Peptides against a protein of PDB entry 5NXQ. Designs and how they scored, part 112

Target 1, 114 residues: chain A of PDB entry 5NXQ
Amino acid sequence: EIQIPVSMAAEEEYLRSKVLSELLTDTLENDGEMYGNENEVLAALNGAYDKALLRLFASACSDQNVEKALSLAHELKQDRALTAAVKISERAELPSLVKKINNIREARYEQQLK

## One batch from the design tools (peptide; made by RFdiffusion4, then SolubleMPNN)

Design b2_p26_6_s1 (from b2_p26_6, 14 letters changed)
Fold by OpenDDE base, seed 5:
Structure b2_p26_6_s1 (fold): chain B 114 residues (1-114), chain A 26 residues (1-26)
Amino acid sequence: as target 1 above (114 residues)
Amino acid sequence: SEAAKKKELLEEMEKIIEEAEEEAKK
Protein backbone atom coordinates (compact mmCIF):
# COMPACT_ATOMS: atom_id res chain seq x y z
CA GLU B 1 0.00 0.00 0.00
CA ILE B 2 1.25 3.43 -0.95
CA GLN B 3 1.67 5.81 1.97
CA ILE B 4 1.41 9.53 1.32
CA PRO B 5 3.13 12.06 3.60
CA VAL B 6 0.73 13.97 5.83
CA SER B 7 1.51 17.32 4.22
CA MET B 8 0.98 15.98 0.72
CA ALA B 9 -2.26 14.31 1.70
CA ALA B 10 -3.48 17.54 3.23
CA GLU B 11 -2.54 19.47 0.12
CA GLU B 12 -4.42 17.04 -2.09
CA GLU B 13 -7.52 17.18 0.07
CA TYR B 14 -7.31 20.96 0.27
CA LEU B 15 -7.19 21.32 -3.49
CA ARG B 16 -10.04 18.89 -3.99
CA SER B 17 -12.22 20.52 -1.36
CA LYS B 18 -11.37 24.00 -2.62
CA VAL B 19 -12.42 23.19 -6.16
CA LEU B 20 -15.67 21.57 -5.09
CA SER B 21 -16.49 24.38 -2.68
CA GLU B 22 -15.86 27.00 -5.34
CA LEU B 23 -17.96 25.16 -7.90
CA LEU B 24 -20.86 24.82 -5.51
CA THR B 25 -20.61 28.45 -4.44
CA ASP B 26 -20.56 29.63 -8.03
CA THR B 27 -23.59 27.51 -8.83
CA LEU B 28 -25.56 28.95 -5.94
CA GLU B 29 -24.61 32.49 -6.86
CA ASN B 30 -25.25 32.19 -10.58
CA ASP B 31 -27.87 29.48 -11.03
CA GLY B 32 -29.89 29.74 -7.84
CA GLU B 33 -31.12 26.91 -5.65
CA MET B 34 -29.72 23.39 -5.82
CA TYR B 35 -32.89 21.53 -4.87
CA GLY B 36 -32.87 22.18 -1.14
CA ASN B 37 -29.70 20.46 0.05
CA GLU B 38 -27.17 23.01 -1.17
CA ASN B 39 -26.57 24.47 2.28
CA GLU B 40 -25.77 21.10 3.80
CA VAL B 41 -23.48 20.21 0.92
CA LEU B 42 -21.73 23.56 1.13
CA ALA B 43 -21.23 23.21 4.87
CA ALA B 44 -19.73 19.76 4.42
CA LEU B 45 -17.40 20.97 1.69
CA ASN B 46 -16.35 24.01 3.69
CA GLY B 47 -15.69 21.77 6.65
CA ALA B 48 -13.47 19.50 4.62
CA TYR B 49 -11.76 22.50 3.10
CA ASP B 50 -10.96 24.08 6.45
CA LYS B 51 -9.86 20.76 7.91
CA ALA B 52 -7.37 20.29 5.11
CA LEU B 53 -6.15 23.86 5.49
CA LEU B 54 -5.71 23.41 9.22
CA ARG B 55 -3.47 20.43 8.62
CA LEU B 56 -1.34 22.54 6.30
CA PHE B 57 -1.42 25.26 8.91
CA ALA B 58 -0.27 22.85 11.59
CA SER B 59 2.58 21.71 9.37
CA ALA B 60 3.66 25.30 8.79
CA CYS B 61 3.55 25.98 12.52
CA SER B 62 5.65 22.91 13.23
CA ASP B 63 8.22 24.29 10.79
CA GLN B 64 8.11 27.64 12.58
CA ASN B 65 7.04 29.18 9.28
CA VAL B 66 4.89 31.97 10.68
CA GLU B 67 4.43 33.75 7.36
CA LYS B 68 3.14 30.65 5.63
CA ALA B 69 0.93 29.82 8.59
CA LEU B 70 -0.58 33.30 8.56
CA SER B 71 -1.27 33.17 4.83
CA LEU B 72 -3.07 29.86 5.31
CA ALA B 73 -5.10 31.27 8.19
CA HIS B 74 -6.40 34.01 5.90
CA GLU B 75 -7.80 31.29 3.63
CA LEU B 76 -9.87 29.70 6.38
CA LYS B 77 -13.59 30.23 5.88
CA GLN B 78 -15.24 29.36 9.18
CA ASP B 79 -14.74 31.10 12.49
CA ARG B 80 -14.44 27.78 14.28
CA ALA B 81 -11.49 26.97 12.04
CA LEU B 82 -9.80 30.23 13.04
CA THR B 83 -10.38 29.30 16.64
CA ALA B 84 -8.68 25.99 16.01
CA ALA B 85 -5.81 27.81 14.32
CA VAL B 86 -5.37 29.95 17.43
CA LYS B 87 -5.23 26.85 19.61
CA ILE B 88 -2.71 25.26 17.28
CA SER B 89 -0.59 28.42 17.36
CA GLU B 90 -0.67 28.43 21.14
CA ARG B 91 0.46 24.82 21.25
CA ALA B 92 3.27 25.70 18.85
CA GLU B 93 4.25 28.57 21.18
CA LEU B 94 3.84 31.22 18.51
CA PRO B 95 2.29 34.18 20.37
CA SER B 96 2.80 36.62 17.49
CA LEU B 97 0.80 34.34 15.23
CA VAL B 98 -1.92 34.05 17.88
CA LYS B 99 -2.29 37.82 17.90
CA LYS B 100 -2.41 38.05 14.13
CA ILE B 101 -5.06 35.35 13.81
CA ASN B 102 -7.15 37.00 16.49
CA ASN B 103 -6.91 40.18 14.44
CA ILE B 104 -8.30 38.26 11.47
CA ARG B 105 -11.23 37.11 13.58
CA GLU B 106 -11.90 40.61 14.86
CA ALA B 107 -11.79 42.02 11.36
CA ARG B 108 -14.38 39.51 10.21
CA TYR B 109 -16.63 40.38 13.14
CA GLU B 110 -16.42 44.04 12.20
CA GLN B 111 -17.34 43.23 8.63
CA GLN B 112 -20.42 41.39 9.83
CA LEU B 113 -21.52 44.44 11.77
CA LYS B 114 -21.54 46.54 8.62
CA SER A 1 15.05 13.90 19.03
CA GLU A 2 13.96 16.85 16.94
CA ALA A 3 11.98 14.58 14.65
CA ALA A 4 10.21 12.98 17.58
CA LYS A 5 9.28 16.35 19.04
CA LYS A 6 7.90 17.50 15.72
CA LYS A 7 5.86 14.33 15.36
CA GLU A 8 4.43 14.75 18.83
CA LEU A 9 3.56 18.36 18.12
CA LEU A 10 1.76 17.44 14.92
CA GLU A 11 -0.20 14.75 16.73
CA GLU A 12 -1.32 17.26 19.33
CA MET A 13 -2.37 19.66 16.59
CA GLU A 14 -4.33 16.90 14.87
CA LYS A 15 -6.27 16.38 18.08
CA ILE A 16 -7.19 20.06 18.09
CA ILE A 17 -8.42 19.75 14.51
CA GLU A 18 -10.48 16.68 15.35
CA GLU A 19 -11.99 18.40 18.36
CA ALA A 20 -13.03 21.33 16.20
CA GLU A 21 -14.70 18.93 13.80
CA GLU A 22 -16.58 17.24 16.61
CA GLU A 23 -17.85 20.56 17.86
CA ALA A 24 -19.15 21.34 14.40
CA LYS A 25 -21.26 18.19 14.43
CA LYS A 26 -23.18 19.31 17.50
Scores: peptide ipSAE 0.576, ipTM 0.921, DockQ to the pose 0.789
Fold by OpenDDE base, seed 2:
Structure b2_p26_6_s1 (fold): chain B 114 residues (1-114), chain A 26 residues (1-26)
Amino acid sequence: as target 1 above (114 residues)
Amino acid sequence: SEAAKKKELLEEMEKIIEEAEEEAKK
């Protein structure tokens, strides 16, 4: 029985979710709307993507790798995921990372207002 | 040990992730 390290498992799930999310997004942008529940599917895929990414983020934080953690945070899609990242950063006692992630959130809010 | 502390930290972070997921369902 093969035991896959947690970090590798998280990476695999992240990559899988990322590919599917991007594929669906591209399809909607180029081929038009899908019949049915395309928005729900996209939301589910984004959720899975962010969840996997947050696990990678948590791992980076546990390693005190702020730069890697920050780069991963930039890849998060949903605001709720960024909020989770802030909480994780706080638990990891990385106040500089907390500030930087909050800046990401603020920047995205500003973009939404435009 | 440091390894044990890291494991505990990751477990706490996992709880945060799960809580965020549950909030999204509301």
Scores: peptide ipSAE 0.576, ipTM 0.921, DockQ to the pose 0.773
Fold by OpenDDE base, seed 3:
Structure b2_p26_6_s1 (fold): chain B 114 residues (1-114), chain A 26 residues (1-26)
Amino acid sequence: as target 1 above (114 residues)
Amino acid sequence: SEAAKKKELLEEMEKIIEEAEEEAKK
């Protein structure tokens, strides 16, 4: 039995969820409203997407790769995922990353207020 | 062991991820 390393598995899941999320988004933008479950499907896909990203983020943090971790954090869609990223950064003892991610969150909040 | 510590750290991070997912279900 061929076993895939955890990091590779996470990357695969990320790419899969990303593709599906983009496909659904494009479909909604181009073909209009889907059936009534479109929002639920989007939420599920976004959840899976962020979950996969967070695992990559965690891996980057464990490697003390702040630059990679920050890049991944910018790709997170949901605020709850950013919150999780902050917690992960704290556990990894990366205070500079904590600050940077909090800045991302604040920036998004400000954009929502406009 | 450094490897063991890293594994433990990743497991803790996984718990954080799972908790975030649970909050989304509320």
Scores: peptide ipSAE 0.577, ipTM 0.921, DockQ to the pose 0.783
Fold by OpenDDE base, seed 4:
Structure b2_p26_6_s1 (fold): chain B 114 residues (1-114), chain A 26 residues (1-26)
Amino acid sequence: as target 1 above (114 residues)
Amino acid sequence: SEAAKKKELLEEMEKIIEEAEEEAKK
């Protein structure tokens, strides 16, 4: 069995989930007919998207590439994923990244309140 | 080795990701 590098596999999954998420969004906006399971499908796709993205994030952290990691964190959709990113950053001993991700979370909280 | 440390770090990070997924199911 051929072992695919983790980073490559993660990127492939990210791209796949991103495309599917976009297609679903377009379908809901233009057609609106998803047989009554639109929210469930969207949640599943968003989960897969963030999961794949977090793996890319983890890889960036392991390389101590803070700027790349931060860029990836901005692409995360769910707050729980940002929380995971913070934990990952802490494990990687990147306090500057922790602060920056927390700033992202705070900004999103404020946006939701408005 | 540095490679081994990196591998271990990634494994720990994977656990964090999996834990987040489990929390999402609750």
Scores: peptide ipSAE 0.577, ipTM 0.921, DockQ to the pose 0.819

Design b2_p26_6_s2 (from b2_p26_6, 14 letters changed)
Fold by OpenDDE base, seed 1:
Structure b2_p26_6_s2 (fold): chain B 114 residues (1-114), chain A 26 residues (1-26)
Amino acid sequence: as target 1 above (114 residues)
Amino acid sequence: SSMEKKEKLLKEMEEIIEEAEKEAKE
């Protein structure tokens, strides 16, 4: 049995989750219809999306590819996912990446306050 | 050895991801 590389498996899940999440988001924005479980479904999809993305992020960190890791971090949707990314960066001993991700978190926090 | 170390690191990172998922469900 051939084992699929972790990065490839993560990319597949990421793309699937991204497409579904975006489709649902667009539907909500365009139709203005709110179903009873729509927000819950969206949250679940976003969770799966961030999880898959974090695995790609972890892979990039393991390769010491800070640029790729940072690019992936910008695509994370939830603050808790950014927190996880910081922890992963710390474990990978990438202090510059830690600082940059914290800047992303702070920027999003400030935007929410406006 | 290098491959083994990388694999170990990835496993540790997976644990961090799983912990974040648990927090999301709580």
Scores: peptide ipSAE 0.567, ipTM 0.919, DockQ to the pose 0.778
Fold by OpenDDE base, seed 5:
Structure b2_p26_6_s2 (fold): chain B 114 residues (1-114), chain A 26 residues (1-26)
Amino acid sequence: as target 1 above (114 residues)
Amino acid sequence: SSMEKKEKLLKEMEEIIEEAEKEAKE
């Protein structure tokens, strides 16, 4: 059996999850209700999306690629995913990245209050 | 080795991701 490199597998899963999440989101925004369980399905897809993205983020951190990691963090949708990204950054001993991700979280909090 | 350290780090990060997923279900 040919083993696919971990990074390639993660990218494939990310792309798959991203496409599905975007398609559903666009449908809900433009066409309204679907089958009556749209919110639940969307939440599940967003979860899968963030999980896949976090794996890419972890890979970038392991490579000490702070700029790539930060770019990926901006693409995370859920606050809990950003929290996970902070923890990952701490484990990777990247304090500058920790600060920058916390800034992203704070900015989103402020936007939600407005 | 550097490769072994990287692999260990990735495993630890995966645990963080899995823990976050569990919290989401609670």
Scores: peptide ipSAE 0.565, ipTM 0.919, DockQ to the pose 0.809
Fold by OpenDDE base, seed 3:
Structure b2_p26_6_s2 (fold): chain B 114 residues (1-114), chain A 26 residues (1-26)
Amino acid sequence: as target 1 above (114 residues)
Amino acid sequence: SSMEKKEKLLKEMEEIIEEAEKEAKE
């Protein structure tokens, strides 16, 4: 059995999901509503996108590459994904990264209040 | 081995990711 490295598989899915997410976003901004399920489609795409990113994030954490992990965390879209990233960071025993990701979450909370 | 530890860690992290997905569906 030949297994594709997790990071490689995640990278491919990330790139695909990123492109689709951006395309959908642009379409919604310029062309308006889609077939009434645009929010569901967007959520699904964002979910896939974040999932792919989280796998890359996990890989970076396993390599003890905090800077790369942090950069990836900034690319996460959903709060639940950031929460997962925190848990992953805790498991990887990277407390500095935990703190930095929590700062990202807090910053986003404040932005949402505006 | 170091490789085994890394694989185990990645597996645990995958479980965290999967759990996050489950929470989203519930």
Scores: peptide ipSAE 0.567, ipTM 0.919, DockQ to the pose 0.754
Fold by OpenDDE base, seed 4:
Structure b2_p26_6_s2 (fold): chain B 114 residues (1-114), chain A 26 residues (1-26)
Amino acid sequence: as target 1 above (114 residues)
Amino acid sequence: SSMEKKEKLLKEMEEIIEEAEKEAKE
């Protein structure tokens, strides 16, 4: 069996999840309904999307590529995913990245309050 | 080796990701 490198597998999953999430979002916006389980499906897709992104994020952190990691963190949708990203950054011993991700989280909190 | 260290780190990071997923489901 052919083994696919982790980074390539993560990228494939990310792209797939991203496309599906976008398609679902567009469908909801245009057609209005998806048989009553739209929110559940969307949540599941968003979860898969963030999970895939986090793997890419982890890879970037392992490469000590802070700029790439930060760019990926901005693409995360859920707060829990940002929390995971912080933990990953801490494990990678990247305190500057930790601070920057926390700033992203705080900014989103402020936006939600307004 | 450096490669082994990287692999170990990635495994630890995967555990963090899995834990986050678990918490979301609870």
Scores: peptide ipSAE 0.567, ipTM 0.919, DockQ to the pose 0.770

Design b2_p26_6_s3 (from b2_p26_6, 15 letters changed)
Fold by OpenDDE base, seed 3:
Formats: sequence, C-alpha cells, structure tokens
Structure b2_p26_6_s3 (fold): chain B 114 residues (1-114), chain A 26 residues (1-26)
Amino acid sequence: as target 1 above (114 residues)
Amino acid sequence: SSMEKKKKLLEEMEKIIEEAEEEAKK
C-alpha cells in the first residue's frame, strides 16, 4: 500500500479549503445569501480548513519547529481548533507554544467582545 | 527508533484532531 505523506496531503487539502473558504466569504459579503444554507456550508469549509491546518501544525510540532507551528496556529479560524492545537502542543511537550496559542485564544476572545 | 516515535506521535495528534471533530458534531 502506497500512502501519501501526511504533510503533503494536509498541504493540498489546506490550500483547497482555504481558497473555497475565502471564495464563500467574499461571496457572502458581496452577494448575500445563496441557498439558505450558507452558514452550514461555511462551517463545513472552515472545519475542513482547520482540520487540514491542524495536521500541518502537528507535523511542525513533531519537527520541533515552533515558529512554523505558531504561524500555522494564527491561521486557524475556529476556537475548537485552537483548543486542539493546545492539546497537540502539550503532547509534543512544547510549553512555550502552549502559552502562545492560549494568548491567541485570549486575544480573539477580547476581539469578539468588541 | 526515532522514526517510529515520530510516527506514533503523529498518530496520537491525529486522534486529537479527530476527537475535536467528533465533539463538534455532538
């Protein structure tokens, strides 16, 4: 059985999901509602996007590439994804990264309150 | 081996990702 490396598969899916997510977002901002389920579609796209990104994040953590991991974490959209990133960082024994990701979460909480 | 350890680590991380998805569905 020939398997595609996890990082390669994740990168491809990330790029695809990113483009689709951005297109949908732009469409909603400019054209409004589509089929009445745009929020569900957006959630699904964001989920796929974050999932792909988390796999890249996990790979970076496994390589002990904290800077790359942190950059990827900033690209995560959903809070649940950030929570997963924290757990991954803990498993990778990267406490500095844990703190930095928690800072991202806190910053987003503050922004949402505004 | 180091390679095996890395693979195992990635598998554990994948489990975390999958669990996050499952929680979202509930």
Scores: peptide ipSAE 0.568, ipTM 0.922, DockQ to the pose 0.760
Fold by OpenDDE base, seed 5:
Structure b2_p26_6_s3 (fold): chain B 114 residues (1-114), chain A 26 residues (1-26)
Amino acid sequence: as target 1 above (114 residues)
Amino acid sequence: SSMEKKKKLLEEMEKIIEEAEEEAKK
């Protein structure tokens, strides 16, 4: 058995989840319907996507790569994922990153209110 | 060692990710 490095495994999962999420999203936007459970499937895929992305985010934080971590945080879709990213940043003792991610959350809140 | 510290940190972060997933199910 060949053990794949954690970072490579995380990237593979991220890419897989991203592709599936995008394909489903495009189908819903362009075709309108699938099998009657589109919203549930989309939510599940988005969850998997964010989970994979958070693992990449965690890896970046562990490397003290703030810029990479921040870039990844911008790609997160769900607010709960951003909350998790904040907690991860706190554990990594990266207060500047915490502030920047909270700014992302606040910006999204404002957009939703408009 | 630095490597051990990094591993421990990643494990703690994984727990945060898993907790977020569980909250989503509620």
Scores: peptide ipSAE 0.570, ipTM 0.922, DockQ to the pose 0.812
Fold by OpenDDE base, seed 4:
Order: sequence, then structure tokens, then C-alpha cells
Structure b2_p26_6_s3 (fold): chain B 114 residues (1-114), chain A 26 residues (1-26)
Amino acid sequence: as target 1 above (114 residues)
Amino acid sequence: SSMEKKKKLLEEMEKIIEEAEEEAKK
């Protein structure tokens, strides 16, 4: 069996999840409500999306590429994913990145309150 | 080696990702 590099596999999964998430979102916005469990499907897709992103994020952190890691963090959708990103950053010993991601989280909290 | 350290680091990060997923399911 052909082994695919982890980074390539992560990118493929990210792209797939991103496309599916966007398609579902567009469908809900443009074609109305889907029958059944559209919210559950969307949540699952978002989860897969963030998971894939986090793997890319981890890779960037391992390369000590803070700028790339931060860019990826901005693309994360769920707060739990940001939390994971913080933990990953801590493990990678990137305190500046930790602070920046926490700022992202705080900004989102403030937006939710308004 | 540096490569081994990187691999180990990525494995630890994967555990963090998996733990986050498990917490979300609860």
C-alpha cells in the first residue's frame, strides 16, 4: 500500500472537508432548509474541517512557522478547535502564538456578546 | 535526531487533536 505523507493527507482532508462544508452552507443559504439532520451534518463537517486544519496547524508549529500557524488558526471555526490550537502551541513552545490565538478567541467572544 | 523529535512532537499534537474530538462527543 502506498503511504501518503502526513502533510499531504492532511491537506487532502482539509480541502475535502472545506468543500463539503461550503457546499452544505451554500445549499442551506440558497435552497432553503434541508430535510432531516442538516445541522448535525454541518456540525460533523465542521468538526472534520477543523480536525484537518489542526493537523496542518500542528505541522506548521512543528516547522516553527508561526505566521503560517496563525493564518491557519484564523480559519478554524469552532472554539474547541482554537483551544486545541492553544494546547498545540504550548507543546510546541510558541508562547507568542499562544497569545495571538487567545486574542482570536477573545475577539470572537466579544463579537458573540454584541 | 531532529526528524525523530519532530515526529514525536507531531504524535503528541495528534493526541491533543484526538482528545479535543473526544471531548466534543461527550
Scores: peptide ipSAE 0.571, ipTM 0.922, DockQ to the pose 0.773
Fold by OpenDDE base, seed 1:
Structure b2_p26_6_s3 (fold): chain B 114 residues (1-114), chain A 26 residues (1-26)
Amino acid sequence: as target 1 above (114 residues)
Amino acid sequence: SSMEKKKKLLEEMEKIIEEAEEEAKK
């Protein structure tokens, strides 16, 4: 049995989750229709999306590829995922990345306050 | 040894991801 590399498996799941999440989001924004479970479905999809993305992020960190890791962090949707990314960066001993991700978190927080 | 260390690191990171997922479910 051939084991698929973790990064490839994560990318596949990421792409799948991203497409579905974006499709649902666009539908809600364009049609204005709110179904009873749409928010829950969207949250679940976003969770799966962030999880897959975090695995890619972890892989990039393990390669000490700060630029790739940072690019991936910008794609994270949920604050809890950014928090996880910070923890992962700390484990990878990438202090510069920690600072940059914290800046992303702060920027999003400030935007929400406006 | 280098490959083993990287594998262990990824395993630790996976635990962090799983913990974040558990927090999301609460």
Scores: peptide ipSAE 0.569, ipTM 0.922, DockQ to the pose 0.744

Design b2_p26_6_s4 (from b2_p26_6, 15 letters changed)
Fold by OpenDDE base, seed 4:
Structure b2_p26_6_s4 (fold): chain B 114 residues (1-114), chain A 26 residues (1-26)
Amino acid sequence: as target 1 above (114 residues)
Amino acid sequence: SMKEKEEKLLKEMEEIIEEEAEKAAE
């Protein structure tokens, strides 16, 4: 049986989740009508997207690829996912990455206030 | 080994990811 590397599997899931999330978002924006469950579905898809992305993030951290990890963190949609990324960075003993991710979170908070 | 260490780290990170996912489900 062929074993697929974890990183490749994570990337596949990320891409799939990303596409689905984008498609649903575009559909909702274009249609303008809600049938009651679209928001829930979107949230679930975003959750799956972030989860997949976090796995890629974890892999990057494991590889000590801070730049890649940071790039991935910027792609995270939910604040809770950023929180997870911080925790992962701490576990990986990457304090510089922790700071940078916290900056991302802070920036998003500021955007919400505007 | 380095491989074992990496796997352990990834496992710990996965636990963090799952914890956040569980919170979202609440």
Scores: peptide ipSAE 0.372, ipTM 0.849, DockQ to the pose 0.813
Fold by OpenDDE base, seed 2:
Structure b2_p26_6_s4 (fold): chain B 114 residues (1-114), chain A 26 residues (1-26)
Amino acid sequence: as target 1 above (114 residues)
Amino acid sequence: SMKEKEEKLLKEMEEIIEEEAEKAAE
């Protein structure tokens, strides 16, 4: 059986989750509210999206590719995912990346206060 | 070895990711 490399599998899952999350978000924003558990579905999709993205992030950290890791961190949607990214960066001994991700978190907090 | 260190690091990172997923399920 053909085995897909872990990185490729992660990218595929990321893209799939991203598309679904964006489609649902756009539907809610443009076509009105959905009936049922749309918020739960959205949360689940975002969770799956961030999880997949974090695996890509971890891979980038492992490769010591700070710029790629940072770009991926910007794509994370949930604060808890950013927190995870910080922890991963700390484990990877990338203090510069830790600072940059914390800056992302702080910026988002500031936006929420508006 | 460097390979072993990398594998260990990836494993630890996966644990962090799993912890995040568990919190989402709460």
Scores: peptide ipSAE 0.372, ipTM 0.849, DockQ to the pose 0.823
Fold by OpenDDE base, seed 5:
Structure b2_p26_6_s4 (fold): chain B 114 residues (1-114), chain A 26 residues (1-26)
Amino acid sequence: as target 1 above (114 residues)
Amino acid sequence: SMKEKEEKLLKEMEEIIEEEAEKAAE
């Protein structure tokens, strides 16, 4: 059995989920509502996307690559995913990254209030 | 080994990811 490296598998899933999420978004924007379950589908896709991205994030943290991890965190869509990223950063003993991710969360909150 | 240590860390991270996903599903 061929074993795929974890990082590669995560990247593949991330890219796949990203493409699907973007495709759905574009479809909704261009063609309007699909079948009435678009929001649920989008949520599921975003969940998969963030999950895959978090795996990449975890890998970056394990590599002590804070800059890469931070870059990945910026790509996370859901707040709960950022929360997970914080927890991951804590486990990885990267307090600076924790602070930076919390800043991302705060920034998003502020944007939503505007 | 260093590899085992990394794998263990990644496993812990995965558990965090799954826990968050489960909470969202509830």
Scores: peptide ipSAE 0.374, ipTM 0.848, DockQ to the pose 0.740
Fold by OpenDDE base, seed 1:
Structure b2_p26_6_s4 (fold): chain B 114 residues (1-114), chain A 26 residues (1-26)
Amino acid sequence: as target 1 above (114 residues)
Amino acid sequence: SMKEKEEKLLKEMEEIIEEEAEKAAE
């Protein structure tokens, strides 16, 4: 059986999830309508999006590509996903990346306080 | 081999990802 590389599979899922998430978000913003399960659907889509993105992130860490990993981390939406990225970075023994991701988290916390 | 080591590392990272996903489901 032909195995698809992890990074390619993750990229496909990421792109799919990203498109659907953005489409839903735009629809909600444009229509101004909130349906009963829209927030739950959006959360689920964002979860899938972050999960796929984290797999790409893990691949970048495995390649010791800190710049690519950091770029991907900036695209993560949920704080819990950033936490996962920190753990992955620690496992990959990339302390500089750990610091940079923590800076992203702190920046988002500050924005929420405003 | 280097390939085997990379695959093992990716597996460990996948476990981290799945752990966070499980927490989100709670």
Scores: peptide ipSAE 0.374, ipTM 0.848, DockQ to the pose 0.796

Design b2_p26_7_s1 (from b2_p26_7, 8 letters changed)
Fold by OpenDDE base, seed 1:
Structure b2_p26_7_s1 (fold): chain B 114 residues (1-114), chain A 26 residues (1-26)
Amino acid sequence: as target 1 above (114 residues)
Amino acid sequence: MEEEEKELEELVEELSEKIEEEKEKK
């Protein structure tokens, strides 16, 4: 069995889950409601997507690449994933990144209130 | 949902430990 580097595996999973999540979203927007558990499927896809991103995010943190980490954080979909990114940043001792991610969360909160 | 939150927390711990291990190696 071929061993795949963790970083490559994370990137592949991210891209796959991103495509599937976007496809499902587009389908719901253009073709109407799905029959069954569309919300659960979407949540599962988004969850997988965010988990894959968080692996990439952690790698960026390990490299002390704050700019890359921040860019990845902007791509996270769920608030709970942003919270996870904050926790990882705290453990990585990157306080500037913590502040920037919290700014992302605050901005999304304001958008939801509109 | 609760299960997913728990899984996410476990992932955070896993990734945090990896970061710490890498810091110790440097």
Scores: peptide ipSAE 0.503, ipTM 0.892, DockQ to the pose 0.820
Fold by OpenDDE base, seed 4:
Structure b2_p26_7_s1 (fold): chain B 114 residues (1-114), chain A 26 residues (1-26)
Amino acid sequence: as target 1 above (114 residues)
Amino acid sequence: MEEEEKELEELVEELSEKIEEEKEKK
């Protein structure tokens, strides 16, 4: 069995989950329903997507690549995933990144108030 | 939903440990 680097495996999982999440989202936007469990499926796919992103995010933090980490954080879909990214950033001792991710979170809160 | 949150917290801990380990290696 061939060994795949963790970062490459994470990227593959991210891309796969991203495609599936987007396809499901498009379907729901057009049809409004799927098989009666569409919301559960969507949540599961988004969860997998964000988890994959967080692995990439952690890798960027390890590389001290704050700009890449921030870019990845912008791609996170769920608020709880942003919270996770903040926690990882804190553990990585990247206070500037923590602040920037919190700004993303605050901006999303403001948008939800509309 | 609580289970998913727990899984996410566990992932955070796992990834944080990996970051710390990488720092130790350098």
Scores: peptide ipSAE 0.504, ipTM 0.893, DockQ to the pose 0.893
Fold by OpenDDE base, seed 2:
Structure b2_p26_7_s1 (fold): chain B 114 residues (1-114), chain A 26 residues (1-26)
Amino acid sequence: as target 1 above (114 residues)
Amino acid sequence: MEEEEKELEELVEELSEKIEEEKEKK
């Protein structure tokens, strides 16, 4: 069995999940009809997407590339994934990144309240 | 949702461990 490097596998999973999530979102926006399981499928796809992205995020943290890590964090969809990114940043001892990601979370909270 | 959160926590631990290991190798 050919083992694919973790970084390549993460990128492939990210791209796949991203495409599927976007396609489903577009379909729901265009058709406007729910068939009963679309929300569950979307949640699963978003979860897979964020997990794949977090692997890339962790790699950026390992390289101490704060700018790249922050860019990836902006692409995270779920708040719980941002929380995970904060925890990873704390473990990586990147306090500047922790602050920046928390700012992203706060901004999203404010947007939801409007 | 609780199961998903637990899965994320496990992922955080996994990735954190990898980061620590890579720091030690450098």
Scores: peptide ipSAE 0.505, ipTM 0.893, DockQ to the pose 0.885
Fold by OpenDDE base, seed 3:
Structure b2_p26_7_s1 (fold): chain B 114 residues (1-114), chain A 26 residues (1-26)
Amino acid sequence: as target 1 above (114 residues)
Amino acid sequence: MEEEEKELEELVEELSEKIEEEKEKK
């Protein structure tokens, strides 16, 4: 039986979620308005986007591809998703990646204060 | 929000288990 590789399925989901998230973001930035439920829609899309991205992240961790994993972590939008990435990195026994992702989180906290 | 967090936690466990399984194959 021919099965679709998990990585390929994850990539498809990621790309779909990314495109939709970007379209909504661009609409709000360019037009300054959207439908009244735009925040809920964005939250849902960001959640789906991050979950798809985390699947790719876990695959990179499994391959011991720290560089790719870190690049993917930078693309995560929600802080809770970064926390999830840290937990996955800990399970993968990649302490250097754990530290670098925590640095990303700290940097974002500092940006929010500006 | 809370439901999404729970789903995320479940995803972490799922993905972590897959990573462990791959490690065992080596």
Scores: peptide ipSAE 0.504, ipTM 0.893, DockQ to the pose 0.836

